# Peptides against a protein of PDB entry 4ASU: the designs that were tried, part 336

Target 1, 270 residues: chain A of PDB entry 4ASU
Amino acid sequence: ATLKDITRRLKSIKNIQKITKSMKMVAAAKYARAERELKPARVYGVGSLALYEKADIKTPEDKKKHLIIGVSSDRGLCGAIHSSVAKQMKSEAANLAAAGKEVKIIGVGDKIRSILHRTHSDQFLVTFKEVGRRPPTFGDASVIALELLNSGYEFDEGSIIFNRFRSVISYKTEEKPIFSLDTISSAESMSIYDDIDADVLRNYQEYSLANIIYYSLKESTTSEQSARMTAMDNASKNASEMIDKLTLTFNRTRQAVITKELIEIISGAA
Target 2, 83 residues: chain B of PDB entry 4ASU
Amino acid sequence: FTFASPTQVFFNSANVRQVDVPTQTGAFGILAAHVPTLQVLRPGLVVVHAEDGTTSKYFVSSGSVTVNADSSVQLLAEEAVTL

## One batch from the design tools (peptide; made by RFdiffusion4, then SolubleMPNN)

Design b2_p30_4_s4 (from b2_p30_4, 11 letters changed)
Fold by OpenDDE base, seed 1:
Parts: structure tokens; C-alpha cells; sequence
Structure b2_p30_4_s4 (fold): chain B 270 residues (1-270), chain C 83 residues (1-83), chain A 30 residues (1-30)
């Protein structure tokens, strides 16, 4: 490579480093907000799941329709956030299919669709796009829940898969159950709630679904911003190392050129 | 007793004496060892009676309330404000 | 003639994706 080529590459990497540093700062700001908003959302979401955990709702084996909701976003450059969710979705879908279940998929965020479209296109019911530009609201979750309930797909049980936030350096892909109204109403463990009006139970289930979706969105967002911040930091460090290496190469090459010129002058081979 | 909205937590696994909730079927009080039940909230007044005798009032919109067999209670409102 | 620029192998501009995926590659300067 000529000195000119090295210089061009150095300039390019330096520009990329500026971009990654800027993106890191943006991600950091979004992360800080997301983490603050996650605290109440977690209490709210865990509260919604409490019934299902305590009731230990079981789906009869003869029920075959299973729904998988994958929660992610439209935005890249956040490490393994999307691939982690997709991987678990694939695993769950395969396991359910092997058990003779019918599996349908909902993707929250375009990245899920992008990853799974080639292999699971026939299983997709709907993909929600424009996720990740703004912090998720309960209204957003309600829209998703309503769309699911009105989709015409009468699932018996389902799974919502999302990245749970642990720390600034750690997230875990997790699965939480979702149940249809029929499954809840027919569960033996729900017998202690027998005096519940059918309309009340329906409304309750709708709220529960929206609550769980909202919770998953908040966990996902916090995890994503944290991962993006880390990814951009790593990229910036990598760029710095490359700059250092190229600078050394540039200096060595320059010295070699100078030495060659001096030898030519001394040898009279001008 | 847990009482939360999507954006705010009012009570997190707290011990309370009584919670009065507005439901679609009417207002009722949840006491210790209340029978398990599920209800949907209507817009109205929530009153929390603490063990020390302190009462707190809240206005809630829609939501749900769950009383479990273990006497745990989850009050989840879409919107809630301290009154 | 001006000394010919020594062409170093692999001096193409790196994309953002390459920088993100690059493990610390020991550039062995031969």
C-alpha cells in the first residue's frame, strides 16, 4: 500500500470512530431513560404474571395451537440482541412442532422478520414495524394485544420471548407464558375463582396480555440500548487499535521510502 | 399488596389492612384472607388502609385486581394518581 | 523516478460492520 492508501484508510477509520463514539453517547442517554422507566414497568409486569405463576395453568395435551411472540426492534448495531431472540424462537418452534403442535409467530420489530423470514415465513401472522424509534408506551402494547386478539388465530397457549435486562453488561433471553381465555377458564387451578363472570374474565385476560407485552417491550428496550452502548464502545476501541497499527505502518513505510531515496542519491542512480 | 401503574409503583409487596377498590360490579373491600377473586377496575377511588391506621387515596382508571389464595393482592391500573 | 509507493496488502477502507465484527486482529506486518 502506498502512503496515500494508508492515509486514506486512516481517515476512514477515524471517521468511523467519530460515528461510533457519537452513537455510544446517544445509546447511553436512551439507556439511562429506559432503565428508569423499567423499574415501575417490571413491578407492573411481574404483578400481571403472578396469577399465572401461582395458578400453574396447564394446557391440555389435546390443545395444539401455540403462539410465539418475539420481542425486539427495527434497529441494528446492538450486538446479539436480535439474534438471541430469534434463536430462542427457532428452538421453541422446533420443539413445539416436534410435539405435534401448530405454531404461529408474531414478530415485534422488523429485525425478527428479517432473520426468520426465510425459514419461518409460513408461520408468521403479523410483524409490527417502527419499533425502537421511541420508547414503548402502554398504548403501543395495547395495540399489539388488540391486534393479536383480533387476528382470528385462536391459540390455546403461547410464549412471549424477549431480552430481560440484568445489568449494563448483561441481558438474558427469557420466555413467559401467555394463555387464551379458554385455557384460563378451563384450568383446574382456576376453580378457586369460579364465581368470576365470563365478561370479567375476558376483560381481565385482555389487560393481562397488554400488561405482559408492555413489560416485555420495556425489558427489551433497556437491554437493547445497553447492548448498543457496549457495541459502540467496542467498535471505538477497535478503531483506535487499527489507527495505531496503521500509523506505525505509515511511519515505517515512510522511513523505507526515505532510505530508498537516500541510497539512490548516494549511488548516483538518479 | 402490590399497587402499580405502567409508570409508577405505589405499593410493592406491602402489608396492608384493607384495600377498597372500584370494580365494574361495584366497590368492595379487600381484607386480609379475602377469598380469591379476579375483578376489573372501573374509574374510581381506591382507598388503602395501612396497618398503622394511615389511609391513602388514589384515583384509578381501568385495570385489574387479583386476590390470590396466598392472600397476595395485585392492583394494576392503567393510570393512577395520588389524591 | 519517484520511489514507487509500497503497496501494503488489505488496505481497503473498512466498513462499520467490519469494525464491529473485528476481533483484535493481530496485523502481522510481514
Amino acid sequence: as target 1 above (270 residues)
Amino acid sequence: as target 2 above (83 residues)
Amino acid sequence: PPPEDVVLPGTRPLSLEEILSSQPTTIVVE
Scores: peptide ipSAE 0.025, ipTM 0.802, DockQ to the pose 0.006; fails the geometry check
Fold by OpenDDE base, seed 3:
Structure b2_p30_4_s4 (fold): chain B 270 residues (1-270), chain C 83 residues (1-83), chain A 30 residues (1-30)
Amino acid sequence: as target 1 above (270 residues)
Amino acid sequence: as target 2 above (83 residues)
Amino acid sequence: PPPEDVVLPGTRPLSLEEILSSQPTTIVVE
């Protein structure tokens, strides 16, 4: 490449660095908000999961229909956020299939579908798009829950897979259970909960699903924004290093050109 | 006793004397050693009676309440405000 | 003729994806 080519590349990388720095700042702002909103959401979500833990709800072995909900977003440039969820979804799907279960998948966020499209397209029930543009609301979670319940797939048990936020530099992909109304109603462990009207239980389950989905969205969002912030910081640093290297190369090349010109002048070569 | 909305926590694993909740099947008071139950909240007044005798009032829009065998209670409202 | 610029390999403009795919530098989390 000529000096002009190097200059063009330098300009390009500098522009990209500006973009990555800007994206870092945006991600940082979104992260800060997400973290604040996660605190109550975690208490709320964990509270919703308490029943399943305390009641020790188990799905009978003869029940074969399993639903996997992968929670992510539509937006890239956030490290391994999407691939981590997808990897665990694949693993879970394979394990369930090996156990003779029927597996269907719901993707929250288009990235899940993008990753799993070729290998798992037939297992997808629905993908929710336009995830990640705004902070998730309880209304959003309610819509997802309603769509799930109205999907026509009569699952017995499900798994919601999402990235749990640990710190600004750490997240962990985790799984939480979801159960159908029938599974909850038929669970022997639920017998201790007396005088539950069927309509009440149905409504309760609807709230429970919405609550868990909301919680997962908040965890996912916080993890994603933190990861994006980190990714953009890394990209900015990488760009800086590239700029330094190219600048050195430019200087060396320039010197070589000058030297060559001098030699040509001295040698009389036209 | 845990009482929270998606956006706010009012009580987190707190000890309380009594919680009055508005449910679709009727209002009931949750006391110590209350039988396990699941209920859905109707819009109405939640009253929390603390052990020190103080009473706090809240308005809730909807949600759920769970009373577990271990006497833990999760009151989860879609929307809640301190009154 | 003016001396020809020394041609260096790999001087095409990099995409954001290429920069992101490069080996990450150590992030100092402030």
Scores: peptide ipSAE 0.024, ipTM 0.807, DockQ to the pose 0.007; fails the geometry check
Fold by OpenDDE base, seed 4:
Structure b2_p30_4_s4 (fold): chain B 270 residues (1-270), chain C 83 residues (1-83), chain A 30 residues (1-30)
Amino acid sequence: as target 1 above (270 residues)
Amino acid sequence: as target 2 above (83 residues)
Amino acid sequence: PPPEDVVLPGTRPLSLEEILSSQPTTIVVE
């Protein structure tokens, strides 16, 4: 490699390091906000899921329509955040198909579609784009919920797959159930709620869906920002090491060139 | 008893004496061991009666309330403010 | 295949201390 080549590479890596450092800081800021906003969102979302856990709602085996909602974002450079969700979606879809279920997919974030398009394009109902630029709001969740309910796909049961935040260094891909109004209303375990008006139950289910989606978005966002922060930090360190190595190479090469030139001068070998 | 909005938690698995909630079917009081029910909130006043006798008032916009068989209660409001 | 997240080679997992030692720059998002 010529000195010029090494210099060019050094410059390139230094620029990358600047970018990764900047991205780390941005991710850190977004993470801090996301974590703060996740606290109430988790209580809110877990509260919404409490009914499903306590009522032990089961979907009858004869019900065949299943919806998978994968939650991630549009933005990369966050480690295995998207691939983890996609992997679990694939696994779930395969398992459901093997069980004779019809599977449709909703992707929250363009990355889900990007990963699954080749293998699952026919199963996609809708993909929500422009996710991850701004923190998700309850309004966003409501829009997603509304779109789902208006999609015309009459699912019996669903799965929402997202990364649950554990710590700055840890997330876990999880699945939570989504039930249709019909499934909830027909569940034997819901008999203790018999005096509930159908309209009330419908509205309740709509809120529940929005709540769960909102929760998943908040968990996903926090996990993503944390992972991005870590990824950018690692990238910055790697860049630093590479810069050091290239600098050494540059210095050695420079000395070799100088030595060669000196020898040529001394030897008179033009 | 859990009472939260998407952005704020007012009660998290707390023990309360009574919660008065505004529902679309009317306002009702949730007591200990209340029968299981699902309701949707209408805009109105939520009153939480603590075990120590203190009363807290909140205004809620919309949302849901769940009373489970195990007497756990989840009051989830889209928007809520302390009064 | 989605473009693989460009992982620069040699990423050692960062220790918690290294992550925490980076002073949180309070970016006031207006």
Scores: peptide ipSAE 0.011, ipTM 0.801, DockQ to the pose 0.011; fails the geometry check
Fold by OpenDDE base, seed 5:
Structure b2_p30_4_s4 (fold): chain B 270 residues (1-270), chain C 83 residues (1-83), chain A 30 residues (1-30)
Amino acid sequence: as target 1 above (270 residues)
Amino acid sequence: as target 2 above (83 residues)
Amino acid sequence: PPPEDVVLPGTRPLSLEEILSSQPTTIVVE
């Protein structure tokens, strides 16, 4: 490698390092906000899920339609955030298929589509794009819920898969159940809930779906921003190490060139 | 008793004496050991009666309320403000 | 078994190539 080549590479890596450092700071700011907003969202979402946990809603074995909602975003450079969700989705889809269930997939975020579309294109119902640029709102969740309800796919049971935030250094890909109105209405365990009007139950279910989606988005966003911050930090460190190595190489090469020139001068061969 | 909006938590697993919620059928008072029920909120006033006798008032836009068999209550409002 | 926790420090550092291949993200400096 010529001195010019090394210099060019050094300049390139230094520029990348600047970018990664900047991205780290942006991710850090977004993470801080996301974490703050996750606190109430978690209470809200967990509260919404309480019914399903307490009612122990079971889907009859004869019901075959299952929906998988994968929650991620459109943006990369966040470590294994997208791949972890996709992996869990694949696993769940395979398990359900082995059990004789029909599986359809909804992707929240373009990255889910990017990973799974080739292998699971026939199972995709819809992909929501433009996810992750702005913090998710309840309005966003409501739109997703509405689209799902209006999709015409009459699922019996579903799974929402997302990264639950644990800490700045850890997240866990989790699955929460979603149930159709029919499944809830027919569940034996729901009999203890007295005098539920069908219209009330429908509206309740719409809220429940929006609530869980909102919760999942908030968990996902917090996990993603944290992961991105870490990824950018790692990239910056890697760049720094490369810069150091290249600088050493540059210095050695420079000395060799100088030595060669001196020898040529002394030998009279120049 | 849990009372939250997507952006705020007002009560988290708290013990309360009574919660009055605005439902489609009118005002609904949730007391201890209330029968399990699911309701949808209408815009209106939520009144929380604490065990110490204090009352708190909130305005909610919409949402849901769940009373479970274990006497746990989840009041989840789309929007809520303290009055 | 519950899905295993993903620990971020164990994540493969982004390669320079991966960074370079990423579309320029508009960094809105607020």
Scores: peptide ipSAE 0.021, ipTM 0.805, DockQ to the pose 0.014; fails the geometry check

Design b2_p30_5_s1 (from b2_p30_5, 16 letters changed)
Fold by OpenDDE base, seed 1:
Structure b2_p30_5_s1 (fold): chain B 270 residues (1-270), chain C 83 residues (1-83), chain A 30 residues (1-30)
Amino acid sequence: as target 1 above (270 residues)
Amino acid sequence: as target 2 above (83 residues)
Amino acid sequence: SALAAAAAALQQAVLEALKAASKTATITVD
């Protein structure tokens, strides 16, 4: 490579490093906000799931309709955030299909749609876009819940798949159950709950759905921002290493050129 | 007793004497060892009676309340404010 | 009939509440 080529590459990588550093700072600010907002959201979400855990609600094996909600976003450059959710969705869909279940999918975020569209297009009920530009709100969760309720798809059991935030350097793709009204009402363990009107239970379930979706969005957002911060940090470090290598190459090449010129002068071959 | 909105936690696994909640079927008080039940909140006043005798009042919008067999209670409001 | 009406009213109230909340949504249906 000529000195000019090396210089051009150095300039390009230095520019990339500046961009990745800037993106890291933006991700860090968004992460800090997301982490603060996740604290109450987690209490709220875990509270919403408490019934299902305590009542040990199970879906009969003879029921065939299953819903998968995958939660992610539209935005890239965050490592394996989207692929982890998609991978688990694929695995779950395959397992359910092998068990003779009908599977429908809701995709939250354009990345889920993009990854699964070719292989699972026929299974999608609905997809959502413009996810991740702003922090998720309960309104966002309500839109998703309403769309599901209005879809007319009468699922027996469902799963919501999202990245749970563990720490600034760690997330885990997890699944939480979604139960239909019929499944909840027919559960033997629900008999301990006295004086529950069918209408009350329906309304309760609708709120529960929105609550769980909201919780998943908050976990997903926090995980995504932390992962993006890490990814941009890694990119910046990689750029730095490449700059160092190219700088060494530049210096060596320059020395070689100078040496050649000196030899030509000394030899009188000009 | 857990009482939270999506954005704020008021009580997290706290021990309380009584919680009065506005439900669509009517306002009722949740006491210790209340029978398990599920209810939907209507807009109204929540009153929390702490064990130390203090009373806290909140306005809630919509939401749900769950009383479990283990005497745990989850009050989840879409919106809630301290009064 | 009264119970059914009350149930319907309750369901409608929840749906209306969710609809009201959805007005603050930033995401859209694809």
Scores: peptide ipSAE 0.090, ipTM 0.702, DockQ to the pose 0.728; fails the geometry check
Fold by OpenDDE base, seed 2:
Structure b2_p30_5_s1 (fold): chain B 270 residues (1-270), chain C 83 residues (1-83), chain A 30 residues (1-30)
Amino acid sequence: as target 1 above (270 residues)
Amino acid sequence: as target 2 above (83 residues)
Amino acid sequence: SALAAAAAALQQAVLEALKAASKTATITVD
């Protein structure tokens, strides 16, 4: 490579490093906000899941329709955030299919669509895009819930798959159950709940769904921003190392050029 | 007793004496060992009576309330503010 | 070189991510 080529590459990598450092700072700010907002969201979301745990809701084996909601975003450069969710979605879909279940998929975030489109295109019920620029709101969760409820797909049981935040250096892809109104209504364990009319239960379920989705979005966002911060830090370090290597190469190449020129002068072969 | 909105926690697994909630079918009080039930909130006043005699008032928009067999209660409002 | 390819890939990924971020305002149905 010529000195000019090396210089051009150095400039390019330095620019990349500036971008990655900037993105790290942006991710750090978003992470800090997401973590603060996750605290109440966990209480809220876990509270919504409490019924299903306490009532021990079970879906009969003869029920065939299953929904998978994968929660991610549109934005890259966050390590294995998207692939982890997609991997678990694929695994769950395969297991359900092997069990003779019909599977439909909702993808939250364009990355889920992009990863699963080729292999699962026919299973997608709906996909949401423009996810990740702004912090998720309860309104966003409500839109997702409403689209599901208005889709006409009458699932028996579902799974919401998302990355749960553990720490700035750790997340875990997890699954939480989603039950249909019919499944809840028909559950034997629900008999202990007194005088619940169908309209109340329907509305309750709508809120429950939105609540769980909102919770998953907050977990996902916090995990993503943390992972992005780490990824951008790593990218910046890698860029730094690359700059150092190219700088050494530049210096060596420069010395070689000088030496060559001196030899040509001394030899008269100019 | 847990009372939260998506953005704020008011009570987290707290022991309370009574909670008055506005539901679509009317306001009712949740006492200790209340029968299990599910209700939907209407906009209105939530009143929490703590064991120490303190009363706290909140305005809620919509949401749900769950009373479980183990006497745990989850009050989840879409929006809630302290009064 | 492997180094050049890695740099180019990183640059492309960053540019794509920035482009995507600029387009996203509110959640929408696809």
Scores: peptide ipSAE 0.099, ipTM 0.656, DockQ to the pose 0.110; fails the geometry check
Fold by OpenDDE base, seed 5:
Structure b2_p30_5_s1 (fold): chain B 270 residues (1-270), chain C 83 residues (1-83), chain A 30 residues (1-30)
Amino acid sequence: as target 1 above (270 residues)
Amino acid sequence: as target 2 above (83 residues)
Amino acid sequence: SALAAAAAALQQAVLEALKAASKTATITVD
């Protein structure tokens, strides 16, 4: 490589490093906010899920319609955040199809749509975009819940797939159940709940759906920002190492050019 | 007893004496060993009676309340403010 | 029935509440 080529590459990598450092700082700020907002969201979301765990609600095996909600965002450069969710969605969809179930998908975030569009386009009920620019709100969860409820798709059982935040360096793709009103109403374990009006139960389930979606969005966002921060840090370090290597190459090449010129002068061969 | 909104936790697995909640079917008091039930909140006043005799008041917009067989209670409001 | 009417009213109230909340949403339907 010529000195000019090396210099051009150095300049390019230095610019990339500046960008990755800036993105790291932005991700760090968003992560700090997301982590703070996740604390109450967990209490809220786990509280909503508590019924399903305590009541041991099970879907009858003869039920055929299944819903998968995949939760992610629109923005890349966050490691395996999107691919992990998509992989789990694909696995679940394949397993359900093999079991003779009808599967429909809701994609939260453009990345889910983009990854699954070619293979699962016919299974999508609805997709959501403009996810991840701003922190998720309960309003966002309400939009998703409303669209599901208004879709007319009468699922028997569902699952919501999202990345649960563990730590700044760790997340786990998890699945939580979504039960239809019919499933909840027909559950034997629900008989212990006194005088539940069918309408009350329906409304309760609608709130529960929104609550769980909200929780999943908060977990996903925190995981994503943390992963992005880590990815940008790694990119910055890699850029630094490459700069060092190229600088050494530049210095060696420069010395070689000088030496060659000196030899040409001394030999009189010019 | 857990009482939370999406943005704020008021009680987290706390022991309380009584919680008065506004439901669509009417206000009811949740006491120790209350029968399991599911209710939807209407906008109104939540009153929490602590074991020490202190009373806290909150306004809630909408949400749900769950009383489980194990006597655990989850009060989940879309919006809640301390009064 | 009065019960059905009450149930319908409740459902409507919840839907309206969710709709109101959705106005603060930043995400959009594709």
Scores: peptide ipSAE 0.092, ipTM 0.740, DockQ to the pose 0.715; fails the geometry check
Fold by OpenDDE base, seed 4:
Structure b2_p30_5_s1 (fold): chain B 270 residues (1-270), chain C 83 residues (1-83), chain A 30 residues (1-30)
Amino acid sequence: as target 1 above (270 residues)
Amino acid sequence: as target 2 above (83 residues)
Amino acid sequence: SALAAAAAALQQAVLEALKAASKTATITVD
């Protein structure tokens, strides 16, 4: 490569490094906020899931309609965040199909749609975009819940798939159940709950849906921002290493050029 | 006893004497070992009676309350403010 | 029945609450 080519590449990589560093800082700020907001959201969400865990609600095998809600965002450059969710969605969908169940999908975030568009487009009920630029709100969860309720899809059981935040360096793709009113009401374990009106239970379930979605959004966001921060840090380090290598190459090439020029001068072949 | 909104936790697995909640079917008090139940909150006053005799009042907009067989309680409000 | 009416009212209240909350949404349907 010529000195000019190396210089151009150096400049390009340095610019990339600046961008990745900036993105790291933005991700760090968003992560810090997300982590703070995740604390109450986790209490809230886990509280909403408590019934399902304690009652050990199970969907009968004869029930055929299953909903998968995949939770991610629109934004890339966050490692395996989106692919992990999509992978689990695919796996779950395949398993359910193999079990003879009908599967419908809700995609939260354009990345889910993008990844699954070709293979699962016919299974999507609805997708959501403009996810991830701002922290998710309970309003966002409510929109998703409302769209589901308004879709007319009478699922028996559902799965919400999202990345659960573990630490700044770790997340895990998780699945939490979503049960229909019929499934909950028919569960034997629910008999211990005193005098539950069917309407109350329905209303309860609607809140639970929104609550769980909200929780998943908060977990997903925190995981994503953390992963992005890490990804941008790694990119910045990689850029730094490449800059160092190219700088060495530049110096060697420069010396070779100088040596050549000197020889030409000395030999009169300039 | 857990009492939270999406953005704030008021109680997290705390021991309390009694919680009064406004439900759509009426207000009721949750005591220790209350029978398991599920209720939906209506806008109104939540009163938490602590074991030390102190009382805390909250206004809630909407939400749910769960009393489990293990005596755990989850009060989940969409919005809640301390009074 | 009065019970049915009450049930309907409760359901409506929840839906309205969710709708109200949705006003703060920043995401959009595709």
Scores: peptide ipSAE 0.107, ipTM 0.718, DockQ to the pose 0.704; fails the geometry check

